# Ledger of designs, part 32: peptides against a protein of PDB entry 7AE7

Target 1, 321 residues: chain A of PDB entry 7AE7
Amino acid sequence: KVYKDLREFLEVLEQEGQLIRVKEEVNPEPDIAAAGRAAANLGKNQPAVFFEKIKGYKYSVVTNVHGSWQNHALMLGLDKNTSTKDQFYELNRRWDKFPVPPNVVKREAAPCKENVIDKDINLFEILPLYRINEQDGGFYISKASVVTADPEYPDDFNKLNVGTYRIQVKDRDRVGIQALAMHDIAVQLEKAEAENKPLPIAITIGNNPLVTFMASTPVGYNQNEYEFVGALQDGVPMDIVKSDLYDHLYVPAGSEVVLEGHIIPRVRTVEGPFGEFPGSYSGARLQCEVKIDRITHRTNPIFENLYLGIPWTEIDYLMAL

## One batch from the design tools (peptide; made by RFdiffusion4, then SolubleMPNN)

Design b1_p11_3_s3 (from b1_p11_3, 5 letters changed)
Fold by OpenDDE base, seed 5:
Structure b1_p11_3_s3 (fold): chain B 321 residues (1-321), chain A 11 residues (1-11)
Amino acid sequence: as target 1 above (321 residues)
Amino acid sequence: AEFVPARTFAP
């Protein structure tokens, strides 16, 4: 089975008994984090947790989407009881299908384009933001697939990077991003900053689970994560669409929310602390800052966010394959 | 590109 978006995957998780739906109104803190911890502690069969109603917010949150081997099997379109060995074998078999180029769909065919916000941007109106851990220095977007290009080769699709980075909300229209020197985004940012230019960015939230998986998987600088998604879909191309602000950035057509903007050149602001793996807090440090210039989103967008804490959490599953 | 948590160097 191939999934076009997060919603199709959540439907399968629910059908397979791998999703808990919380229908009662919850407090964003501490209830979401508490439920994430509780789900992580369920042992071998950790479900996704879908919060339908969050006090003070309009939209829903889902967490632990990748939080079990069963969820990983289902992501690959396998039986939920497929062994980790057989999942790994199938992953490797499909990996050899790279590259599988994505389908570029028209703007009108992309669900992520259903709604547009181009002024008075307020991330808190679109995302039910909460502290993932009690001592976090702010609200984090921890499961975004971040799209950037090489400023020297913006039209080279092989250099288009789709990565997962730690993102702290800094203001209504600003986020901090952790771009470490070992990440492809840092190479691209260095090129932009050398010229004192903004780096175009699209922060995509609530994707096809294989997009999230590939965004969390290291690949070569000249390898496109979307072409691996097609490989992992056993040769079925994924659907992408042009960003609204940038002709050279492509986002998943089915994204729940797309934050389009730019990394501000040569600006660094305090980011953190954040509760990372393995339940240690990274200290606060100076990190890059992104200005959000445009939002596109699906109607009633689902905020997919990662729970991070003491192993074994969904981050451990994302890194284990 | 993976979010590699900073390896806490064990002391």
Scores: peptide ipSAE 0.020, ipTM 0.590, DockQ to the pose 0.042
Fold by OpenDDE base, seed 2:
Structure b1_p11_3_s3 (fold): chain B 321 residues (1-321), chain A 11 residues (1-11)
Amino acid sequence: as target 1 above (321 residues)
Amino acid sequence: AEFVPARTFAP
């Protein structure tokens, strides 16, 4: 089975008994993090947790989407009881199909374009933001697929990067982003900052689960993550759409929320603390700052976010393959 | 299964 978006995957997780639906109103804190901990503590067959109603917010949250080997099997369109060995064998077999180029769909055919916000941007109106850990220095977007390009080669599709980065909400229309020197985004940012230019960025939330998987998987600088998604779909292309602000950036057509903006050149602001793996708080550091200039989103957008705790959690499953 | 948050997620 191939999935177009997060919603098709959540439907399969629910059908397979790998999703818990919470229909009662919850508090953002501590209830979301407490439920994520409880789901991780089930020891086997850890389900996704979907919160339909969050106090003070309009929209839903889902956590622990990749939080089990059963969810990984289903992501690959396999039986949920497929062994880790057989999942790894199938992953490697499909990897050899790279590259599988994506389909570029029209704007009117892309669900991520159903709604637009281009003025009075407030992230808190679109995302039910919460602290993942009680000691976190703010609200984090921990499961975004971040799209950037090489500013010297913006039309080179092989240099289009889709990565997962730590993102702290700083204001209504600003986020901090951790761009480490080992990440492809840091190479692209260095080029932009050398010229004192903004780096165009699209932060995508709530994707096809294979997009999120590939955004967390390191690949070569001249390899496009979307072409690996097509390979992992056993040769079925994924659907992408052009961003609204930038002709050279493409986002998953089915994204729940797309934050379009720019990294402000040569600006660094305090970010953190945040509870990183293996349960150590990284100290506060100076990190890059993104201005959000436009939002596109599906009607009733789902905020997909990581649960982070003591191993084994969702991120350990994402990094273990 | 309808999980009631208060009973299943108590620390």
Scores: peptide ipSAE 0.008, ipTM 0.500, DockQ to the pose 0.029
Fold by OpenDDE base, seed 1:
Structure b1_p11_3_s3 (fold): chain B 321 residues (1-321), chain A 11 residues (1-11)
Amino acid sequence: as target 1 above (321 residues)
Amino acid sequence: AEFVPARTFAP
């Protein structure tokens, strides 16, 4: 089984008994984080948790999508009871199919383009934002696939980077992003900042589960994560579409929300604290700042976000292989 | 790109 988007995967999770649907209105805090922690604490068969109604917000949240070996097997289109060993074997077998180039679809064929916000941008109107842990210094987008390119080689598709980064919401139209020197995005940002130019960025939320997996997986600087997604789909290409602002940035065609903008050159603002994957808080630091200039989204967009804390949580499953 | 969560090793 191959998934075009998050919605097709959530449908399979629900069919397989690996999704809890919360239909009653919840508070964004502490209910979402509490349910994410509770789901992680089951120790096995940990389900995704889908919140249909969140007080003060219009749209839904889903958490713990990758939060179990069963969900990981289903992501690979395997039986949910496939052993971790057999999942690893199948992943490795498919990895050798790299590269599998994606299909570039037309704008009109991309579900992520159903709606546009290009003025009066307010992230709180499109994303049901909450603190993931009680002592977080703000609201975090923890499961975004962030698209950037090499500003020296913007047309080199092999240098297109799709990565996962810690993102704090800073304002209605601004986010902080943690671009560490070891990340491909930091290399690209250094080139842009040398010229005092903005780095074009697309922050994509609610993707095909293999996109989220590959965005969390280290690959070479000259290797495209979408070409690995096609490999992990057993040779079936994924669908991508051009961003609206940038001809050189491609986003997953099925993304629930796409935040298009730029990293502001030579600006650093306070970000944190944040509860990290070891179950410890990282302190506040100066981080890069992104201005959001355009949003595209599916109708009734799903905010996919992860809970993280003391192992074993969703992030540990994303990094386990 | 690798999600390297900032391991702030507290000293």
Scores: peptide ipSAE 0.015, ipTM 0.511, DockQ to the pose 0.048
Fold by OpenDDE base, seed 4:
Structure b1_p11_3_s3 (fold): chain B 321 residues (1-321), chain A 11 residues (1-11)
Amino acid sequence: as target 1 above (321 residues)
Amino acid sequence: AEFVPARTFAP
């Protein structure tokens, strides 16, 4: 089984008894984080938790999507009860199929392009934002697949990076991003900042689960995560589409929300504290700032976000294989 | 790129 988007995966999770649907209106805090922690604490068969209604918001949240070995098996399109050993074997077998180039679809065929916001941008109108842990210094986007390119080689698809980074919402159209020196995005940002230029960025939320998995998996600087997604799909290409602002940035065609913008060169703003893996708070520090210039989104977009804290949580499953 | 949650900030 291959998934085009998050929705197809959530449907399978629900069919397999690996999704809890919360139909009652919840408070963004503490209810979402509490449910994510509670789901993680089941120790096995940890379901995704889908919140249909969040007080003060228009759209839904899903958490703990990758939060179990069962969900991980289903992500690979395997039987829910596939052993961790057999999952790892199959992952490795498929990994050897790299590269599998993605299909570039037309804009009209990409679900992430159903709606456009190019003025009066307000992230709070699109994303049901909440604190993941009680002492977080703000609202975090914890499960975004962030697309950037090498500004020196923008047309080199092998240098297109899809990564997961800690993102704090700072304003209606501003997010802080943690670009650590060990991350590919930091190399790309350094090149842009050397010339005092913005770094183009697309922050994608609610993806095909293998995109989210690969964005969380270390690969070489000259290896494209989308080509690994195709490998992990057993040789079936994934669908990507050009970003609206940048011809050189490609986003998953099925993304629930795409935040297109730029990292502001040589600007640093306070970010944190944040409750991190392995359940400790990182202090507040100066981090990069992204301006959001355009949003594209599916109708009734699902905000996929993860809970993290004392192991084991969703992040531990994302990093375990 | 790796989601390295800040293992770097465990003292």
Scores: peptide ipSAE 0.019, ipTM 0.588, DockQ to the pose 0.046

Design b1_p11_4_s1 (from b1_p11_4, 5 letters changed)
Fold by OpenDDE base, seed 4:
Structure b1_p11_4_s1 (fold): chain B 321 residues (1-321), chain A 11 residues (1-11)
Amino acid sequence: as target 1 above (321 residues)
Amino acid sequence: MDPSKAYSEFG
């Protein structure tokens, strides 16, 4: 089984009993985090939690999508009861199929292009934002696949980076991004900032689960995560589409939300604190700031966000694989 | 099995 988007995966999770649907209206805080913790307490078979209605918001939230070995097996298109050993075996077998180049689809064929917001951008209208941890310094987008390119080699697809970075919402059209020196995005940003130029960026939310997985998996600077997704799909190419603002940035065709913008050169603003791990807060730091210039999104977009409650956290599954 | 240790256990 190959998934075109998050929705196809969520459907399978639900069919397999690996998704809890919360139909009652919830408060963004503390109910989302509380429900995530409750789901985590269900043991090793932790389901995704889908919140249909969030007070004060129009759209839905899903958490803990990658939060169990069962979900991980299903992500690979395997039986949910596939052993961890067999999952790893299959993962490794498929990994050797790299590279599998993605298909570039037409704009009209890309679900992420169903709706466009190019004026009066307000992230709060499109994303049901909440504090993940009680002491977080703001609202975080913690499970985005961030697309950037090498500004010196924008047409080199091998240098197109799809990574997961901590993103704090700063304003209606501003986010902070943690671009650490060890991240590929930091290399690209350094090049842009050397020339005092913006770095083009696409922040993609609610993707094919293998995209999210690969975005969280370190690969070489000259390796494209989309080509690994195709490998992990057992040789089936994933679908990507050109971003609206940038010819050299490609986003997953099925993304729920795409935030297109730029990292503002040589600007640093306070970001954090954030509870990356239970009981551990990274301090506030000066981090990069992104201006959001355009949003494309599916109709009734689902905000996929990370569950960071009690260990085991979803990040442990994403990083452990 | 701790997924965070899965790679350490199987890698």
Scores: peptide ipSAE 0.006, ipTM 0.503, DockQ to the pose 0.019; fails the geometry check
Fold by OpenDDE base, seed 2:
Structure b1_p11_4_s1 (fold): chain B 321 residues (1-321), chain A 11 residues (1-11)
Amino acid sequence: as target 1 above (321 residues)
Amino acid sequence: MDPSKAYSEFG
């Protein structure tokens, strides 16, 4: 089975008993994190947790989407009881199909384009933001697939990067992003900053689970993550659409929310702390700042965010692959 | 890939 978007995957998770739906109104803090911890205590077969109603917000949150080997099996379109060994075997088999180029769909066919916000941008109106860890220095977007290109070769599709980065909300229309030197985005940013130019960026939230998986998987600088998604879909291309602001950036057609903007050149602001591991907080550091210039989103967008809790969290499963 | 490593300052 191949998924077009997060919603199709959540439907399968629910059908397979791998999603808990919380229908009662919850407080963003501490209820979201508490419910995630409670789900983790259910053992090795940890479900996703979907919060339909959040006090003070209009839209929903889902966490722990990748939080079990069963969810990973389902992501690959396998039986939920497929062994870890067999999942790895199948993943490796499909990996050899790289590259599988994506399909570029028309704007009118892309669900991520259903709604547009281009003035008075306020991230808090679109995303039910909360502290993931009690001691976090702010609100984080922790499962975004971030799209950037090489500013010297913007039309080279092989250099289009889709990565997962730590993102802190700084203001209504500003986010901090951690671009480490080992990440492909850092190479692209260095080129832009050398000329004191903004780096175009699209921060995509709530994607096909294989997009999120590949965005968290390191690949070569000249390898496109979307072409690996097609390989992992056993040769079925994924659907992408051109960004609204930039001709050279493409986003998943089914994204729940797309934040389009730019990294401000040569600006660094304080970010953190963040609980990257249970009981371990990264210090506050100076990080890059993104200005959000445009938002597109599906009607009733789902905010997919990372669950961080006890060891063998969603992160551990994503890392183990 | 470990998403925690994507966020880890220590790699």
Scores: peptide ipSAE 0.007, ipTM 0.509, DockQ to the pose 0.044; fails the geometry check
Fold by OpenDDE base, seed 5:
Structure b1_p11_4_s1 (fold): chain B 321 residues (1-321), chain A 11 residues (1-11)
Amino acid sequence: as target 1 above (321 residues)
Amino acid sequence: MDPSKAYSEFG
C-alpha cells in the first residue's frame, strides 16, 4: 500500500487500531504532551494520538505517527505485525530501487495548495502550537520536512535537500532553524551566506509518512530524498509540486501545511532550549532565522508534530530504521 | 535520544 498523504496513513492507522482519537477539547498545555506520554506508556504498540479540538486553536494535532514498530510496518504498507527484521529486509530490498523519480503534479492538483496566506502571516492561526516539553524555550515544529536547494546549482534536482531540523517558532512569521554543520542544509546556507543572499526554504508539515521518514534519514548530498521515497514505495513515484515562491523548490503535493520563506543571511538569534529527551535539554544556541513569506495549506490542516517523552519516542523509531 | 544526536547518528 502506498499513501498519498498523511490523511491516508492516519486512516489506516485508525483502521488497524494504531490511532487514538481524542474528541474532547484539550488544552495545548499540558494535555497534548501528557496524552503523548500516556500513549508511550502503552508499550510497544504505541498508537498515534489525534487531537481533534485544541482550546484556542482552529485545527487539529496528531502526534506519535511513527511511534511504534507497528506504525512503521504500516508505513511500509506491510502487516502491522511484521517483525522488525522483516521490515528491515523489506526496507533494504526497496532501497535498491533508488532512484525512483517523483511525479511533478500541477498546482491545481496539489492538495497543499487549497488555501493561500500571503499577508498578515500568523503561524498561530494555522498551527496549534504548544510546548512539547514543559521547559522548552518556546513552541517547536519538530517533524517538518524542510526543502532547500544548492544556491550554486538550484536546478540540480539531485542536490535538492529534504531534511528534518529542529524549528522553534520565534514570531508570527519567523522561525529559528537548527542547521548543524553536518547537515546538507548547512552546506547550502553557507553558500548563500557567502554571497549575503537569502536561502530559499519550504518547511512542509504533515506529509506522507515515508517523506517524513526519508527527511529524517541521511542520504548523500547528491541524492534526492523524494527519489528514495519512490524506492520505499516499491517503485511508485511520490507526487511533488513546485513551491509558489520558488521554481526550483518542490514540496510534497499532499502536505498539510507548507511554510515558504527564506533563511535570513548572516542573522543568528537565540534558539532553545528544547527538551530533546526527557530531562535532557539542549542549551540555547544562536541559530538561523527563517522569515515566512507565504503559507499554503490544506483545508482543516492537521499539525503533525513529534511526540517527545518517555522512551521509546517517535524519534527512537525513526532512528532505529 | 537527543534529537541532535539522533540527527547526528542519522547525519
Scores: peptide ipSAE 0.005, ipTM 0.445, DockQ to the pose 0.037; fails the geometry check
Fold by OpenDDE base, seed 1:
Structure b1_p11_4_s1 (fold): chain B 321 residues (1-321), chain A 11 residues (1-11)
Amino acid sequence: as target 1 above (321 residues)
Amino acid sequence: MDPSKAYSEFG
């Protein structure tokens, strides 16, 4: 099976008993993290946790979407009980199908374009933000697929980068992003900053699970993550759409939320601390700052965020490659 | 099995 978006995957997870739906209103803190920990304690078959109602917020949160081998099997369209070995063999078989170019859809056909916010931007109105870890220095967006391009070659689709980065909310319309020198985004940012120009960026949240997987998987600078998604879909292209602000940035057509903006050139602000692993916090650092200029989102958008808990965290599955 | 180890064993 191939999934067009997060919602189709969540439906399958629920059908397969790999999603817990929390229907009662919860407090963003500490209830989301507490419920996530409780779900993690259910053993090796950790389900996703979907919070329908969050006090003080309009929209829902889902965590631990990639948090088990069963969920990983289902992501690949396999039986949930497929062995890790067989999952790996199938992944490798499909990997060899690269490249599978995505299908570019019209704006009107893209669910991520259902709603637009282009003034008075407030991230707290669109995302139910909470501290993932008790000692976090702020609110984090931890499972975003961040889209950037080479500013010298904006029309080179092979240089379009879709990556996962640590993102801290800094203000209503600002986020900090950790772009390390080893990341492709850092190469692109360096080029933009050399000219004192903003780097266009689209931060996409709540995607097709294979997009999230590939965004967390290192690939070559001249390899497009969307073309790997098509390969991992066993040759079925994924759907992408142009961003609203930038013709050269393509986002998943089915994204729940797309934050479009720019990295402010030659500006660094304090970001952190963040608990990447239980009991391990990455300290505060000076990191890049993104100004959010436009938001597009699906009606009743789902905020997909990372669950961090006891061993077998979701990050372990996403970084397994 | 740690997913990171699982992929490392087959990669």
Scores: peptide ipSAE 0.006, ipTM 0.506, DockQ to the pose 0.019

Design b1_p11_4_s2 (from b1_p11_4, 5 letters changed)
Fold by OpenDDE base, seed 4:
Structure b1_p11_4_s2 (fold): chain B 321 residues (1-321), chain A 11 residues (1-11)
Amino acid sequence: as target 1 above (321 residues)
Amino acid sequence: MDPSLAYSEFG
């Protein structure tokens, strides 16, 4: 099984008993985090948790999508009871198929383009934002696949980076992004900032689960994550679409939400603290700031966010693969 | 990333 988008995966998770649907209205805080913790306490077969109604918000949240070995098996299109060993075997077998170039689809064929917001941008109208951890310094988007390119080689598809970075919401149309020196985005940002130029960025939320997986998986600077997604789909190309603002940035065609904008050159603002791991908070730091210039989104977009609870956390599974 | 390395750290 290959998934075109998050929704197809969530459907399979639900069919396989690996998704809990919360139908009653919840408070963003503390209910989302509390329910995530409760789901984590169900043992090794941790389901995704889908919140249909969130007080004060229009749209839904899903968390813990990658939160179990069963979910990982299903992500690979395997039986949910596939052993960890066999999952790894299959993952490695498929990994060797790299590169599998993606299909570039037309804008009209991309679900992420169903709706456009290009004025009066308000992230709070699109994303049901909440504090993931009690002591977080703000609202975080923690499971986005962030697309950037090398500003010196914008047309080199091999240098197109799809990564996962900590993103704090700073304003209606601004987010902070943690771009550490070890991240490929930091290399690209350094080049842009050397010339005092903005770095184009697309922050994609609610993707094909293999995109999210690959975005959290370190690859070489000259390796494209989408080509690994195709490999992990056993040779089936994934679908990407050109961003609206930038000819050189491509986003997953099925993304629930795409935030297009730019990293403001040489601007640093306070970001954090954030509880990356239970009981471990990174201090507040000066980090980069992104201006959101355009949003495209599916109708009734699902905000996929990371569950950070007691170990094992979803991040442990994403990083462990 | 070698997938085998990722699992060894958390498995």
Scores: peptide ipSAE 0.007, ipTM 0.555, DockQ to the pose 0.020; fails the geometry check
Fold by OpenDDE base, seed 2:
Order: structure tokens, then C-alpha cells, then sequence
Structure b1_p11_4_s2 (fold): chain B 321 residues (1-321), chain A 11 residues (1-11)
């Protein structure tokens, strides 16, 4: 089975008993994190947790989407009881199909384009933001697939990068992003900053689970994550669409929310702390700042965010493959 | 990228 978007995957998780739906209104804090911890205590078959109603917000949150081996099996379109060994074997088999180029769909065919916000941008109106960890220095977007390109070779599709980065909300229309030197985004940012130019960026939230998986998987600088998604779909291309602001950036057609903007050149602002691991907080550091210039989103967008709880966390499963 | 690597300041 291949998924077009997050919603198709959530439907399968629910059918397979791997999704808990919370229908009652919850407080963003502490209820989301508490419910995530409670789900983790259910044992090895940790379900995703879907919050339909959040006090003070209009839209829903889902957490722990990748939080079990069963969810990983289902992500690959396998039986939920497929062993870790067999999942690994299948991943390796499919990896050899790289590259599988994506399909570029028309704007009118892309669900992520259903709604547009281009003025009075306020992230809090679109995303039900909450502190993931009690001691976090702010609200984080932790499962975004961030799209950037090489500013010297913007039309080289092989250099298009889709990565997962730590993103702190700084203001209504600003986020901090951690671009470490080992990340492909840092190479691209260095080139832009050398010329004192903004780096175009699209921050995509609520994707096909294989997009999120590949965004969290290191690949070569000259390898496109979307072409690996097609390989992991056993040769079925994924659907992408051109961004609204930039001709050279493509986003998943089915993204729940797309934040389009730019990294401000040579600006660094305080970001953190964040609980990267249970009981371990990274210190506050100066990080890059993104200005959000445009938002596109599906009707009733789902905010997919990372569950960080007691091990095994969602991160541990994403790392183990 | 492993989310832990994305978030790890030490990785």
C-alpha cells in the first residue's frame, strides 16, 4: 500500500488499532504531553494519538505517528506484525530502486493549496502550539520536512534538500531553525550568507509518513529525498507541487501546512532550551531566523508533532531504521 | 535525518 498523504496513513493506523482518538477538548499543556506518555505506557505497540479538540485553538494535533515498529511496518505498506528484521530487509530491497522521480502535479490538484494566508500571518491561528517538554524555552515544530535548494544551482533537482530540523516559534511570523554544519541546509545557507542573500525555505508539516522518514534519514548532498520516497514506495512516484513563492522549491502535494519564507542572512537569535532527550536539555544558543511570508494549508489542517517521552520515544524508532 | 541527530547539539 502507498499513501498520498498523512490522512490516508492515519486512516490505516486507526483501522489497524494503532491510533487513539481523543475526542474531548484538552488543554495544550499539560494534556497533550501527558496523553503521549500514557500511550507510551501501553507497551510495545505504541499507537499514534490524535487530539480532535484543543482549548484555545481551531485545529487538531497528532503525535507519535512513527512511534512503534507496527507503525513503521504499516508505513511501508506491510503487515503490522512484520518483524524488524523483515522491515529492514524490505527497506534495503526498495532502496536499490533509487532514484524514482516524483510526479509534479498542478496547483489545483494539490491539497496543500486549498487555503492561502499572505497577510497578517499568525502561526498560532494555524498550529495548536504547545510545549513538548516542561522546561522547553518555547513552542517547537519538531516533525517538519524543510525544503531548501542550492542557491548557486537552484534548478539542480539533485541538490534539493528535504530535511528535519529543530524549529522554535519566535513570533507570529518568525521561527528559529537549528542548521548544524553537518546538515545539507548549512551548506546552502553558507552560500547564501556569503552573498548576504536570503535563503528561500518551505517548512512543510503533516506529510506522507515516508517523506517524514526520509527527511529524518541522512542522504548525499546530490541525492533528492523525494526520489528515495518513490523507491521506498516500491517504485511508485510521490506527488509534489511547486511552492507559491519560489519556482525552484517543490513541496509534498498532500502537506497539511506549508510555511513559505526565507532565512534572514547573517542574523542569529537566541533559541532553546529544548529537551532533545529525556532529562537532557540543550542549552540556549544563537540560531538562524526564518521569516514566514506565506502559508498554504489544507482545510482543517492537522498539526503533526513529535512525541518526546520516556524511551522508547518516536525519535528512537525513526533512528533505529 | 534521524530526528535525534536533527535535535542533537552533540551529534
Amino acid sequence: as target 1 above (321 residues)
Amino acid sequence: MDPSLAYSEFG
Scores: peptide ipSAE 0.007, ipTM 0.562, DockQ to the pose 0.046; fails the geometry check
Fold by OpenDDE base, seed 1:
Structure b1_p11_4_s2 (fold): chain B 321 residues (1-321), chain A 11 residues (1-11)
Amino acid sequence: as target 1 above (321 residues)
Amino acid sequence: MDPSLAYSEFG
């Protein structure tokens, strides 16, 4: 089984008993985090948790999508009871199929383009934002696949980077992003900042689960994560589409939300603290700032966010690979 | 551990 988007995967998770649907209206805080913790306590077969209604918001949240070995097996299109050993074997077998180039679809064929916001941008109207941890210094987007390119080689598809970074919401149209020196985005940002130019960026939320997986998996600077997604789909290309603002940035065609904008050159603002693990908070740091200039989104977009409750957290599964 | 580091430690 190959998934076009998050929604197809959530449907399979629900069919396989690996998704809990919360139909009752919840408060963003503390109910989302509390329900996530409660779901984590259900044992080794931790389901995704889908919140249909959130007080004060229009749209839904899903968490813990990658939060179990069963969910991981299903992501690979395997039986949910496939052993971890067999999952790794299959992952490695498929990895050797790299590269599998993606299909570039037309704008009209991309679900992420169903709706556009290009003025009066307010992230709080599109994303049901909440504090993941009680002591977080703000609202975080913790499971986004962030798309950037080499500003010196914008047309080199192999240098297109899709990565996962800590993102704090700073204002209605601004986010802080943690771009560490070891990340490919930091190399690209350095080049842009050397010329005092903005770095184009697309922050994509609610993706094909293999996109999220590959965005969290380090690859070479000259390797495209989308070509690995195709490999992990056993040779089936994924669908990508050009961003609206930038011809050289490609986003997953099925993304729930795409935040298009730019990293402001040579600006650093306070970001954090964030509870990365239960009882462990990273301190506040000066980080890059992104201005959001355009949003595209599916109708009734689903905000996929990370669950950071009890080990094994979703991060632990993403890190165990 | 920074979630970004958690994702970076796979590489």
Scores: peptide ipSAE 0.007, ipTM 0.554, DockQ to the pose 0.037; fails the geometry check
Fold by OpenDDE base, seed 5:
Structure b1_p11_4_s2 (fold): chain B 321 residues (1-321), chain A 11 residues (1-11)
Amino acid sequence: as target 1 above (321 residues)
Amino acid sequence: MDPSLAYSEFG
């Protein structure tokens, strides 16, 4: 089984008993985090948790999408009871199919382009933002696949980076992003900042689960994560679409939300703290700031966010493969 | 595991 988008995956999770649907209205805080913790207490078979209604918001949230070995098996299109060993074997087998180039679809064929916001941008109108942990310094987008390119080689598709970074919402149209020196995005940002130029960025939310997986998996600077997604789909190309603002950035065609903008050169603002693990907060530090210039989104977009609360968290599973 | 370490291990 190959998934075009998050929705197809969530459908399979639900069919396989690996998704809990919360139909009653919940408070963003503390209910989302509390429900996530409750799901984590279900042991090794932790389901995704889908919140249909969130007080004060228009749209839904899903958490813990990658939060179990069963969910990982299903992500690979395997039986949910496939052993971790066999999942690893299959992952490695498919890895050798790299590169599998993506299909570039037309704008009109991309679900992420169904709606456009290009003025009066307010992230709170599109994303049901909440504190993941009680002591978080703000609202985080913790499961985004962030697309950037090399400013020196913008047309080199092999240098197109799709990564996962800690993103704090700073304002209605601004986010902080943690770009550490070891990240490919930091290399690209350094090049942009050397010329005092903005770095184009697309922050994509709610993707094909393999996109999220690969965005969280380190690859070579000259390797494209989308080509690995195709490999992990056993040779089936994924669908990407050109960003609206930038000719050289491509986003997953099925993304629930795409935040297009730029990293402001040579600007650093306070980001954090973030409760990365229970009882463990990364300190507040100066981080890059992104201006959001355009949003595209599916109708009734689903905000996929990382569940963090108790081990094993989604991040533990994302890292374990 | 510190997600920043996760991000550092994967970044």
Scores: peptide ipSAE 0.006, ipTM 0.532, DockQ to the pose 0.038; fails the geometry check

